# Peptides against a protein of PDB entry 6RGO, part 238

Target 1, 392 residues: chain A of PDB entry 6RGO
Amino acid sequence: MALKLLGFNQDATCFSVISSNKGVTIYNCDPFGKCFELEKSTSNDEELDFLVEMLFSTSLIAVVDKTIGASKRKKLKIVNTKRKATICELTFPHEIMDVIMNRKIICVVLKSDQIFVYDISCMKLLRTIDVRGEKLKSTSKFRNSEAVGDIGVRVSLSTDNNSILCYSSYSKSDKENAPLNDIVVFDALKCIQINVLPAVHQSNIVCIACSPDGMLMATASEKGTIIRVFKTIDTENDEPILVNEFRRGSRPSRISEMKFNHDNTLLACVGESDTIHIFALPVTTTEADANEDDTLQQSSHSLSSSINGLQYISKGLANRFGKIIVSKIPTQSQQRHVAYIKIPENAKYRIGFPKDTTNTIHICGEDGNYLVYSIPRNEVGPCTLVKSNTFD

## One batch from the design tools (peptide; made by RFdiffusion4, then SolubleMPNN)

Design b2_p19_6_s3 (from b2_p19_6, 6 letters changed)
Fold by OpenDDE base, seed 4:
Parts: sequence; structure tokens; C-alpha cells
Structure b2_p19_6_s3 (fold): chain B 392 residues (1-392), chain A 19 residues (1-19)
Amino acid sequence: as target 1 above (392 residues)
Amino acid sequence: DEEEKLKELQELLKEIEKE
């Protein structure tokens, strides 16, 4: 049967799939099994297409039926899975491209490059973000949707109550075909723009991940060779802080999904390649417990390895190209993965990090495999398979 | 109808605050 993966929920306790014969199925990860099924409403051999976002382990899901006609593609249903009942229905002016949620908000991304931000507690619209309209009042014709099929606004939302929304925006370039290579950081509860990261890549951003706490974001472009990690809120001299630059590979390959683990120590990425890559992040020691008095004078030989990152200020062509965040990280010092998982080249996979086990990753494939891997802590190498299940 | 649906939504959201 053709399976299409919808992904894991926020804590990787469940994942959603489309089965061509059954409709939408939600699986519980532990104990492994079906927890919900939405039956196919049509007897037609039409290819099923859905968006499904689950709110953690709860009976609340957001559903968009994209299978039949332009009208259904504009409808968001909030469903109680225990009752199999629609508790809210919203209709949008344009096709829904993505839905994301946490305990406080729902964000709905439209084909018009609009983001609708709702208070989940009352389904009231808090904000409409027009990613095109925040650019020039130019009569920018809708991107002719025929040729550039898969490049739209990308979003990621913190899973905490801070509700930090990161989204891709169009650069201020005077070119009609400006890339989606800026990032906006937005407080979705207060409806305030917090930060703007200009030109974080040379090409369109195709993948964004926000950390669970909203303090970090990861970005990847169409090239998928470099992943950049930034601070979301903090700035240095009104400039964005690049925390890490990771090299996935030398060959172009699309990244479809990235996720942080719950303690911000790991970043995983998956896409069209035969490999899931896992990168280590520097542990930000929060200077919390400085207060305990214990006097042990051990000689801190501060090996101040002054990483004098050679500012190759190429003086010359400071022309009007928006300050590309030129990685101060030399191409040779780009960090590689610390761990990896090999996957079938022809199978799409999705990733999730469980809350309680920071060194465990959940993955599921359109090949019908649900796999749990242990991530090595002290060694660069393959992840170890811990558990496997199959689904149809 | 809308008020009952809103109440049901709020009851589902309270399930998350207990986890």
C-alpha cells in the first residue's frame, strides 16, 4: 500500500500516516499500536492527501483534507479523536500549506504566503502575517504556482508556552524573484516581531526547526549542504548570533525535516539522502548555581584558545547586497555529524525526539518501519537500533 | 452549539496541563 508520512507530534509519543486504503492513521509509539483512524470518506481511487497536526498525546488534532477539490484544501477541522467529532471548522481564502500548534496557539500557513495565528483556547485570530505584504506594496503577482511547486513560506514553532514562531521571509532585494532567505522571529502570543535574520542562506530556505524552548533555530536552504543554527532572541551589536554551522554533505540534497532534542544538545536532519545526520550542539551552561561557596583553589589553567576567527574582511565589494551572514566559520572547520542512521534512498522518513530520553531518536518511514535508535554520546559513529515495529 | 464546542475545546486543552 502507498504510505505517506505526516510526522511525529511534539514529544514523539505519536506519529501520523496516510494509508491509501484506510485514510489517516495515528500510531502510539510506546506501547506501539493504532490509537486513531480517520476512514476514507470516498470510494474513489483518488490519491489521499491530508495535513494532520496532533497536540501532544491528547485527543485534539487539526486536519486538512487536501484530496478533493479546492474547497476542502481551504478548510481546517479541529477534531476530538475520542469522539470522532469536529469541534471547530475554519475556512481560509487560500489553500492550506501547513499547520503547526502548541498548547497556546495554532499557526495556519496559506499558499498566499500568509500565516494566520490563532489562540487555541478560543480559536480567535490573533494575527494575520502577510509575508509578501511586509515586503513592498508592489502588485507582486502570486508566484505562478506551476513552475516553483515546493517553495513557500516555512514555519517552526517552539513547543513551550513562550510560543516563538520562526518563519521564512522574502529578502529586501529589488529583484522580482527575491529568495525566501530571511528569517523572522515572532512572539506568537504577544503578536510582536522579536528579530529579523537577513539573508541566512544564498537561496530559499526550505527547512526551519525551532528549539522546544524557542531559544535556538536551525535553517537549511535548497542546497541542503549547510545547516546554520542561530539564537532566536539574542543579538550581538544588533546582529544575529550564529551558534553553529554544520555540514550535512558536499552534494546537494533536500532536507525535509530538522528537529532539536528536548535539552538543545542535538540537532537531527532527514531528507532525500540515504542518511539521517545528528549534530551535537554546544551545551550553553546557564550560569545558574554560582552560589555554592566551596573554596577548592584548583589552578584554572585557562587555555584561552583564542579562536581568532580570521575576519577575512574582504574590504572591496561592500555593495548593496544585504549583509549575507557570511559564516565566520571557515569552510574547513564546519562541524560534521556526531552520529548517523542509514535509511533506504527511496523511502521518505520523519524524525522525532522523545522528551524523557535525550539520547534516543524515533524515526518512521513510508516503507512501514517505525524505528527507535540510541545515539552515541562520546563517539562519532552509527546509531544503534533499540526497537523496531512495522505498520501498514 | 458554538459554546458547547468551545467548552469541549477547553476540556481537551486541560488534559495537557495534567501531563
Scores: peptide ipSAE 0.488, ipTM 0.924, DockQ to the pose 0.626
Fold by OpenDDE base, seed 5:
Structure b2_p19_6_s3 (fold): chain B 392 residues (1-392), chain A 19 residues (1-19)
Amino acid sequence: as target 1 above (392 residues)
Amino acid sequence: DEEEKLKELQELLKEIEKE
């Protein structure tokens, strides 16, 4: 059977898949099992396509039927999975490209490069963000539908109540073909733009991950060779703070998903490569509590000591001209993965980090495998398989 | 109908606040 992965929920307690025969299925991770099934409404041999956004382990899901020929591509349904009932239906002017949510906010991304921000508690529209801006409306020759490849506005939302929305935006260059290489950080509750990170990559951003607390953001371009991690809110001298630069690989390969673990100590990435990469982040010890003099020289040569040296490298090369945040971090300062998982080259995988086990990662594949791995802490190496289940 | 649906939405959102 052809499986299509939809992904994990916010805390990796559930994942969703499309089965060609069954429609949308949601699996619980522990105990492993099917918890919901949305039957296909049509007996047609049409390739099923859906967006499904889950709200943690709750019975609330957002569903978009994206099946080819379906007049439903502009409709968002809020569904109660326990009742199999539609609570709310919203219709948009354009095709829905993405849906993300947390406890407070639903964001709907349209093919028009618009983001609709809703208060989930009342389904009230808080704001429409037009990422193209007013100036580009005049040159909106519809990019011919064929050449609108996978380059659209990317979004990520913090899973906390702060509801920090990070989205890709067009650079301020007067070029008709401005890349989606800026990031806007937006308070989705207050509807305020709080930061702008200009030109974080040279090419379009294709993947964004916000940390659960909204304090960090990871970005990857179409090249997928370098991942950059920034602070979302904090700035130094009105300039964005680059926390880390990670090297996934030397060969170009698309990154489809990135996620932070619950405590912001790990960043995982997955994509078209045979390898899930896991990177260690510096623990932001707030210097505030370092005043207690307690002399316990426990010689734990923790991998932490090598990470503190990178904070200072950001200051140096303010070259005169363009505020390209492409600080030439020397290729020597690019950190590699601390852990990895090998996956089948031809299988799409999705990743999730459970809340309670910061060194555990959940993965699922279009090959029908749900796998739980333990991440090594003290050594660079492969993750250890802890649990495996199959689904259809 | 819409008010009942909104109430149902709010009931589902309260399930998350208990976790």
Scores: peptide ipSAE 0.466, ipTM 0.919, DockQ to the pose 0.614
Fold by OpenDDE base, seed 2:
Structure b2_p19_6_s3 (fold): chain B 392 residues (1-392), chain A 19 residues (1-19)
Amino acid sequence: as target 1 above (392 residues)
Amino acid sequence: DEEEKLKELQELLKEIEKE
């Protein structure tokens, strides 16, 4: 059967899939089992396409039916899964491309490059963000790039109550084909722009991940060879702070998803490659817990010396045009993965980090596999399979 | 009723605060 993965919820307690025969199914991870099913409303052999965002382990889901006709693709439904009832229905002027949420906020991304920010508690519109801005309104004929259906505004939202929204934006280049290579950091609750990271990649950003606390952001371009991690809020001399630059690979390969673990110590990425990569982030030692055991300090010193080397190279060559060229971390200082998972070629996978186990990763595939892996702590190597389940 | 739907939404959001 053709499965399409919708992904994990925020805490990786559930994942959502589209089954061609059944419709939308939500699985619980532990205990493993089907917890919700939305039956196919139509007998047509049309390929099912949905957006489904689940709010943690709750019975609240946001659903967009993208299968049937242009009218449904503009409708967001808030559904109570326990009652199988629509609580709220919103209609947008354009097709919905993405939906993200946390306990406070729903963000709806439209094909028009608009982000609608809602207070989830009352479904009130807080903000409409126009990512194209005023200048592009005049000449943007809808890119009838129906053919490049995959370049659009990317968003990520912190899973905490601070509701830090990171989104890709068009560079201020007067070129008709400005890349989506800027990042805006936005406080979704206060409806204020916090930060702007200009030209974080040379090409369009296709994947963004915000950390659960909103303090870090990972970005990848359409090349998918380099992942950059930035601080979201903090700046140094009004310049963006690049925390890490990771090399996924030498060959171009699209990254479809990235996620931080709950303590910001790991970043995982998945995409078109046969490999899920897991990268270690520097542990920010908060000064407070300096009192306990001496033995863990040796591993932290080697990472801290590499970070201090990064600070010295962060002389952003302010090119003549005020573009902060994110100092290319010398290719020699580009960190590799600390762990990996091999996945079947051509199988799409999604990733999630459970809240309670910082060294565990959940993955699911369009091959019908739900897999739990343990991440090695002290060695660079493969993850160990801990649990496996199958779904249809 | 829109008020009943809003109340149901708020009840679902309170489920998250208990986890």
Scores: peptide ipSAE 0.471, ipTM 0.919, DockQ to the pose 0.615
Fold by OpenDDE base, seed 3:
Structure b2_p19_6_s3 (fold): chain B 392 residues (1-392), chain A 19 residues (1-19)
Amino acid sequence: as target 1 above (392 residues)
Amino acid sequence: DEEEKLKELQELLKEIEKE
């Protein structure tokens, strides 16, 4: 059967799948089993396409039927899975491209490069962000909306209550072909822009991940060779906003998903390659707990020495050319993965980090495999398979 | 109907605050 993966929920307790014969199925991870099924509304052999976002382990899902007709692709349904009932239905002016949520906020991304931000508690519209309208104020040239190939606005939302929204925006370059290579950091609750990171890649950003606490973001371009990790907030202490640069590989490959673990110690990425990569993040020790355990210092020194090579171009040059956030980090200081998982070629996988086990990763494939891996702590190597289940 | 649906939404959101 053709399976299409939708992904894990925020805490990796559930994942959602489209089955060509059944419709949408949600699986519980532990104990493994079906927890919800949305039956196919049509008997037609048409390829099913849905967006489904689940709110943690709850009975609340956001659903978009993308299968048939331009009208359905513009409708968001909030569904109670226990009752199989539609609570709310919203209709948008354009096709829905993505839906993300947390306990406070729903964000709806449209094909028009608009982001609609809602208060989930009352489904009230808080803000419409027009990523193109911001560009049009800077660049007088109407690009016809039809020439938007597979490159749209990308978004990620913190899973906490702070509701930090990171999205890709068009660079202010006078070039007609300005890439989606800026990042905007937005407080979705207060509806305030916190930060703008210009030109974080040379090409369009195709993947963004926000940390659970909203303090970090990861970005990848359409090249998918380099992953960059940034602080979301400018610290007063002139600290570098760019905290890590990871090399996934030398060959271009699209990254489809990235996720931080719950404690911001790991970043995983998956995409069109045969490998899930897991990177270690330097623990930002807040200076307060540095007093007790002398013994862990030896392993941290090797990681810190690579970061000190981030020569911030001195304040004097930054004022004249704008914030050059991306100093060319020497290719030698680019960290590799600490762990990896081999996946079948041409199988699409999704990733999730469970809350309770920071060194465990959940993965699921369009091959019908749900797999739990243990991540090695003290060595660079393959992850160990702990549990496997199959689904259809 | 809309008020009852809004109440149901708020009840589902309260399930998360208990975990």
Scores: peptide ipSAE 0.475, ipTM 0.920, DockQ to the pose 0.609

Design b2_p19_6_s4 (from b2_p19_6, 6 letters changed)
Fold by OpenDDE base, seed 2:
Structure b2_p19_6_s4 (fold): chain B 392 residues (1-392), chain A 19 residues (1-19)
Amino acid sequence: as target 1 above (392 residues)
Amino acid sequence: SEEEKLKKLKELLEEIEKE
């Protein structure tokens, strides 16, 4: 059967798939099993397409039927899975491209490059963010974005209650084809823009991940060779703080998903390549808990020296002309993965980090495999398969 | 009604906060 992956929920306790014959199925990760099914409403042999966003392990899901020919691509349904009932339905002026949520808000991304921010408790619209309208105000001509069907606004939301929303925006370049290479950081509860990271890549941003706490953000461009990690809120001298620059590979390959683990110590990425890459982030030792075991200090010193090296390079390239604030980290200082997982070629995979085990990653494939891997901490190498299940 | 939908949403969120 053709499977299409929808992805993991926020804490990787569940994942969603589209089965060509059944419709949407949600699986629980532990114990592994089917927990919900949304039956196919149409008898047509059309390729099913859905957006499904689940609120953690709860009975609340947001569903969009994106199936071609379906007059439902503009409709968001909020469903109670326990009652198998639609609670509410919202209709949008444009096709829904993405839906993301936490316990406080739902963000709906439209094909119009608009982001609708809702209070989940009452489904009240808090804000409409018009990413194109911001571009127009900056004198940047409209890209005829109709011609490039796969490049749109990307979003990521913190899973905590702070509700930090990161989204891609158009660069203020006078070029008709300005790339989506700026990032805006937005407090979705207060409806306030808190930071802007200009020109974080040379090409369009195609993948964004916010950390669970909203303090970090990872970005990748359409080239997918470099991943950059920034602080979301903190700035140094009104400049964005680049925490890490990771090299996924030398060959261009699209990154489809990135995730932080729950303690911000790991960043995973997956995409069109045969390899899931896992990168180590520097542990921000808050000075307070410096009282326990001496043994972990040696590995932190090498990472801290690389971060301090990054801060020293940034001060020198503050050229007067508001250009790419991203210090060109010398290619030699670009960190590689610390761990990897080999996946089948041509199988799409999704990734998630469970909350309770910071050294474990969940992955699922359109090949019908759900896999749990242990991540090595002391050595650069392959992850170890701990558990496997199959689904159809 | 829309009020009944919002009531059902509130009831679901209150059920979720107890889990």
Scores: peptide ipSAE 0.346, ipTM 0.901, DockQ to the pose 0.833
Fold by OpenDDE base, seed 1:
Structure b2_p19_6_s4 (fold): chain B 392 residues (1-392), chain A 19 residues (1-19)
Amino acid sequence: as target 1 above (392 residues)
Amino acid sequence: SEEEKLKKLKELLEEIEKE
């Protein structure tokens, strides 16, 4: 059967799929099984398309039916899965492209490059962010939106209550074709812009991941060769702090999803390549609770790669046009993956990190495989398959 | 009504906060 993956929830306890015959199915990961089904509203042989965002393991889901007609594609339904009932419906002026949530906030991304931020507790609109409106103040010509294919505003939201929203924005360059290569960091609760990271890639950003705590953000461009990790809130001399630069590969390949694990020690990425890559983040030891005691001399050759703080010496080659060119970090300092998973060619996969096991990754494929892998800690190598299940 | 929808949403969130 043709399966389409919707992805894992925030804690990787559930994942959602579209089955061409059944509609939307939500699977529980442990114990493995169906926990919810949303039947097709129509008997038509039309290709099913849905957005489903689940609030952790709860009975709250946000659903957008994208299958038939422009009216449904503009409707967000909040559904109680336990009652099989629509609680509320919101209608938007444009097609819904993405929906993200946590316990406090729902963000709805529209085809108009607008982000609607809602307080989940009352479905009150807190803010409309117009990502194009900031550009239009500089460039009067509406370029016909036809040629903007798969390139739209990308968003990620922290899973914590701080509700840090990261989104891609258009560079303030006077060029009519300004890329979506800036990142805005936004406090979704207070509705305040916290930070702006200019030109984090040379091309459009196609993937963003926020850490669970909102303190880190990973970005990838349409090239998908380099992943950059930044601090979201902290700045050094009003400049963005680049924490890591990872090399996924030498060949261009689209990254469809990235996720941090729950302790910010790992970043995984998946996309059009035959390989899921897992990168280790340097543990920033906050110097706090060095309680003195236990002297056990385990000579862990910590590869303390003293990543001496690559002070982003913005060598102020202020080229006449004020473009902060993110200086190419020397290609020698680019870290590779520490672990990988081989996946079938032409199968789309999604990834999730469970909360309880920081060295475990959940993956699911449009091939009908749900797989649990153990991530090696002490060596660079393949992940080990721990559990496997199939779904239809 | 929209008020009844908001009431049901609050009831669901209060159920979720107790789980």
Scores: peptide ipSAE 0.344, ipTM 0.902, DockQ to the pose 0.832
Fold by OpenDDE base, seed 4:
Parts: sequence; C-alpha cells; structure tokens
Structure b2_p19_6_s4 (fold): chain B 392 residues (1-392), chain A 19 residues (1-19)
Amino acid sequence: as target 1 above (392 residues)
Amino acid sequence: SEEEKLKKLKELLEEIEKE
C-alpha cells in the first residue's frame, strides 16, 4: 500500500500517516499501536492527501482533507479523536498549505503566503500575517505562484506557551524575483514582531525549525548544504546572532524536516538524502544559578571546549547597502554531524525527539518502519537502533 | 451553532488540562 507520512507530534509520542486504503491513521509510539483512524470519505481510487496536526498526545487534532476539489483544501476541521466528532470547521479564502499548533496557538499557512494565527481556546483570529502584502510594501510585484513550484512560506512554532513563531519572508530586494530568504520572529500571543533576520541564505528557505522554548531557530535553503542556527529574540548591536553553522554535505539535497531536542543540545535533519544528520549545539549556560559553590564535577568539560570555538563572527559585513550579510563561517570551521542514521534512498522519513530522553530520536518511513535510535554522546558515529516496529 | 462549537472546544480543552 502507498503510505504518506504526515509526521510526529510536538513531543514525538505519536505520529500520523495516510494509508491509501484506510485514510489517516495515528500511531502511539510507546506502547506502539494505532490510537486513532479517520476513514476516507470517498470510495474513489483517488490519491489521498491530508494535513493532520495533533496537540501532543491529546484527543485534539486539526485536519485538512486535500484529496478532492479546491473547496475541501480550504477547510480546517478541529476533531475530538475520543468522540470521533468534528467540533468546529473553519473555511479559508485559499488552499491550506500547513497547520501548526501548541497549547495556546493554531497557525494556518495558506497558498496565498498568508499566516492566520488563532487562539486555540476560542478559535478567535488574533492576526493575519500577509507575507506578500509585506513584500508589496517593499517590492512592486507579487511572486507568480505558478512559476515557483513547491516554494512557499515556511513556518515553525515553539512547543511551549511563549508561542514563538518563525516564518520565511521575502527579502527587501528591488529584484522582481526576491527570494524567501528573510526570517521573521513573531510573538504569536502578543501578536508582535520580535525580530527580523535578513538574508539568512542566498536562496529561498525551504525548512525552518524553532526550538521547544523558542530561543533558537534552524534554517536551511534549497541547496540544503548548510544549516544555520540563530538566536530568535536576542540580538547583538541590533544584528542577528548566528550560534552555529552546520555542513550537512557538499552536494545539494533538499532538507524536508529539522527538529531540536527538548534541551536544545541536538539538531536533527532529514530530507532527500540517504542520511539523517544529527548536530551538537553548544549548551547555552544561562548565567542564572552560578551561586551554588559545588566544586567537584570538573570532568565532563571535554566536549564543550570544541564547541566554544565558534567565535561569534558578529562581523556582519555591512555591505554598502546597510544589509547585514550573515558572515559565512569558513568552510573549515563549519561543524559536521556528531551522529547519523542511514535510511533507504527512496523512502521519505520524518523525525521527532521524545521529551524524556534527550539522546533518543524517533524516526518513521513511508516504507512502514517506525524506528527508535540511541544517539552517541561522546563519539562521532552511527546511532544505535534500540527499537523497531512496522505499520501499514 | 457557532456558540455550541465553541462550548465543545472549551470542554475539550478543559478535559485536556486535567489529563
């Protein structure tokens, strides 16, 4: 049967799949098994297409049926999985491209490059962000939607209650074809723009990940060779803080998903390549609890020393046009993966980090494999397979 | 009604906050 992956929930306790014969199935990761099934509404042999976003392991899901007709692709259903009932339905002016949520906020991304921000508690619209309208204030022409293929606005939301929304925006370029290479950081609760990171890549951003706490953001372009990690809120002299620059590879390959672990120590990426890459992040010691005098635990310092060598290359070359060009870290100082997983070249995979085990990663494939890997702490190498299950 | 839908949504969120 053809499987299509929808992905993991926020804490990797569940994942969602489309089965051509059944419709949408949600699996629990531990204990492994089906927890919900949404039957296909149609008897036709049409290729099923859905968006499903779930609120952690709860009975609340958001569903978009994209299978049939332009009208259904504009409808968001909020479903109680325990009651098997639609609670509410929202209709949008354009096709829904993505849906993300946390305990406070639902964000709906449209094909029009609009982001609708809702308070989940009452489904009240808090904000409409018009990424094209913001571009039109800076550039005379809309991006022709037909010519751009699969390049739209990308979003990521913090899983905490701070509800930090990161989204890709069009650069302030007088060029007719301005790339989606700016990032906006937005407080989704207060409905305020916090930060703007200009020209974080040379080409369109195709993948964004926000950390669970909203303090970090990872970005990848169409090239997928370099991943950049920024602070979301903090700035240095009104300039964006580049924390890390990782090299995934030398050959172009699309990154489809990135995830931080729950303590911001690891970043994983997956895409069209045969390899999931896992990168180590510097532990940002928040200066807060420096008061307790306990002298003894000197020994674990060895891995931190190699990561601290990322000098804040805050030397943005202020180009003659006042645009902060994020200084490229020299290719020799670009960090590589600390761990990896080999996957089948022709299988799409999704990734998730469980909350309780910071050195464990969950992955699932369109090949019907759900796999749990242990991540090596002290050595660069392959991850170890801990658990495997199959689904259909 | 829209009010009944919002009531059911609130009831579900209150159930989720107790789990």
Scores: peptide ipSAE 0.346, ipTM 0.902, DockQ to the pose 0.834
Fold by OpenDDE base, seed 3:
Structure b2_p19_6_s4 (fold): chain B 392 residues (1-392), chain A 19 residues (1-19)
Amino acid sequence: as target 1 above (392 residues)
Amino acid sequence: SEEEKLKKLKELLEEIEKE
């Protein structure tokens, strides 16, 4: 049967899939099994397409049926899975491209490059972010609306209650074809822009991940060769906003998903390549607890020496030429993965980090495999398979 | 009604906060 992966929930306790024969199925990871099924509304042999966002392990899901016609693609349903009932339905002016949520906020991304931000508690619209309209105010040239190719606005939301929203925006370049290579950091609760990271890549951003606490953000471009990690908030202490740069590979390959683990020590990426890459992040030790254990400092010194190659152009030059956030990091200072998983060629996989085990990763494939891997701590190498299950 | 939908949403969120 053709399976299409929808992904893991925020804590990797569940994952959702589309089965061509059944519709949407949600699986529990442990104990492994079906926990919810949404039957297809039509008997037709139409290719099923859905968006499903699950709120952690709860009975709340957001569903968009993209299978049938332009009208359904504009409808968001909030469903109670325990009651098998639609609670509410929202209709948008344009096709829904993405839906993300946490315990406070739902964000709906439209094909029009609009982000609708809702308070989940009452489904009140808090903000409409018009990424294209902001560009049109800055650029005198109307881009024709029709050439919305595969490159749209990308979003990620913190899983915590702070509700930090990161999204891709158009650069202020006078070029008619300005790329989606800026990042905006937005407080979704207060509806305020916190930060803007200009030109974080040379090409369009195609993948964004926010850390669970919203303090870090990872970005990848269409090339998918370099992953950059940024602080979301400017610290007063002149600390570099760019905290790390990782090399996934030398060959271009689309990254489809990135995720941080729950303690911000690991970043995983998956995409069109035969390899899931896992990168170690520098532990941001807050200076307070640095007093006691002298012994672990030796391994951190080798990482700090590579970061010192980030010649931040001093604040004085940045004010005159714009914030050059991305200095040319020498290709030699780019860190590789610390761990990897080999996956079948042409199988799409999704990734999730469980909350309780920071050195474990959950993966699921369109091949019908659900796999749990242990991540090596002390060596660079392959992850070890711990558990496997199959689904249909 | 819209009010009944909002009530059912609130009831679900209050159930989720107790789990």
Scores: peptide ipSAE 0.349, ipTM 0.902, DockQ to the pose 0.833

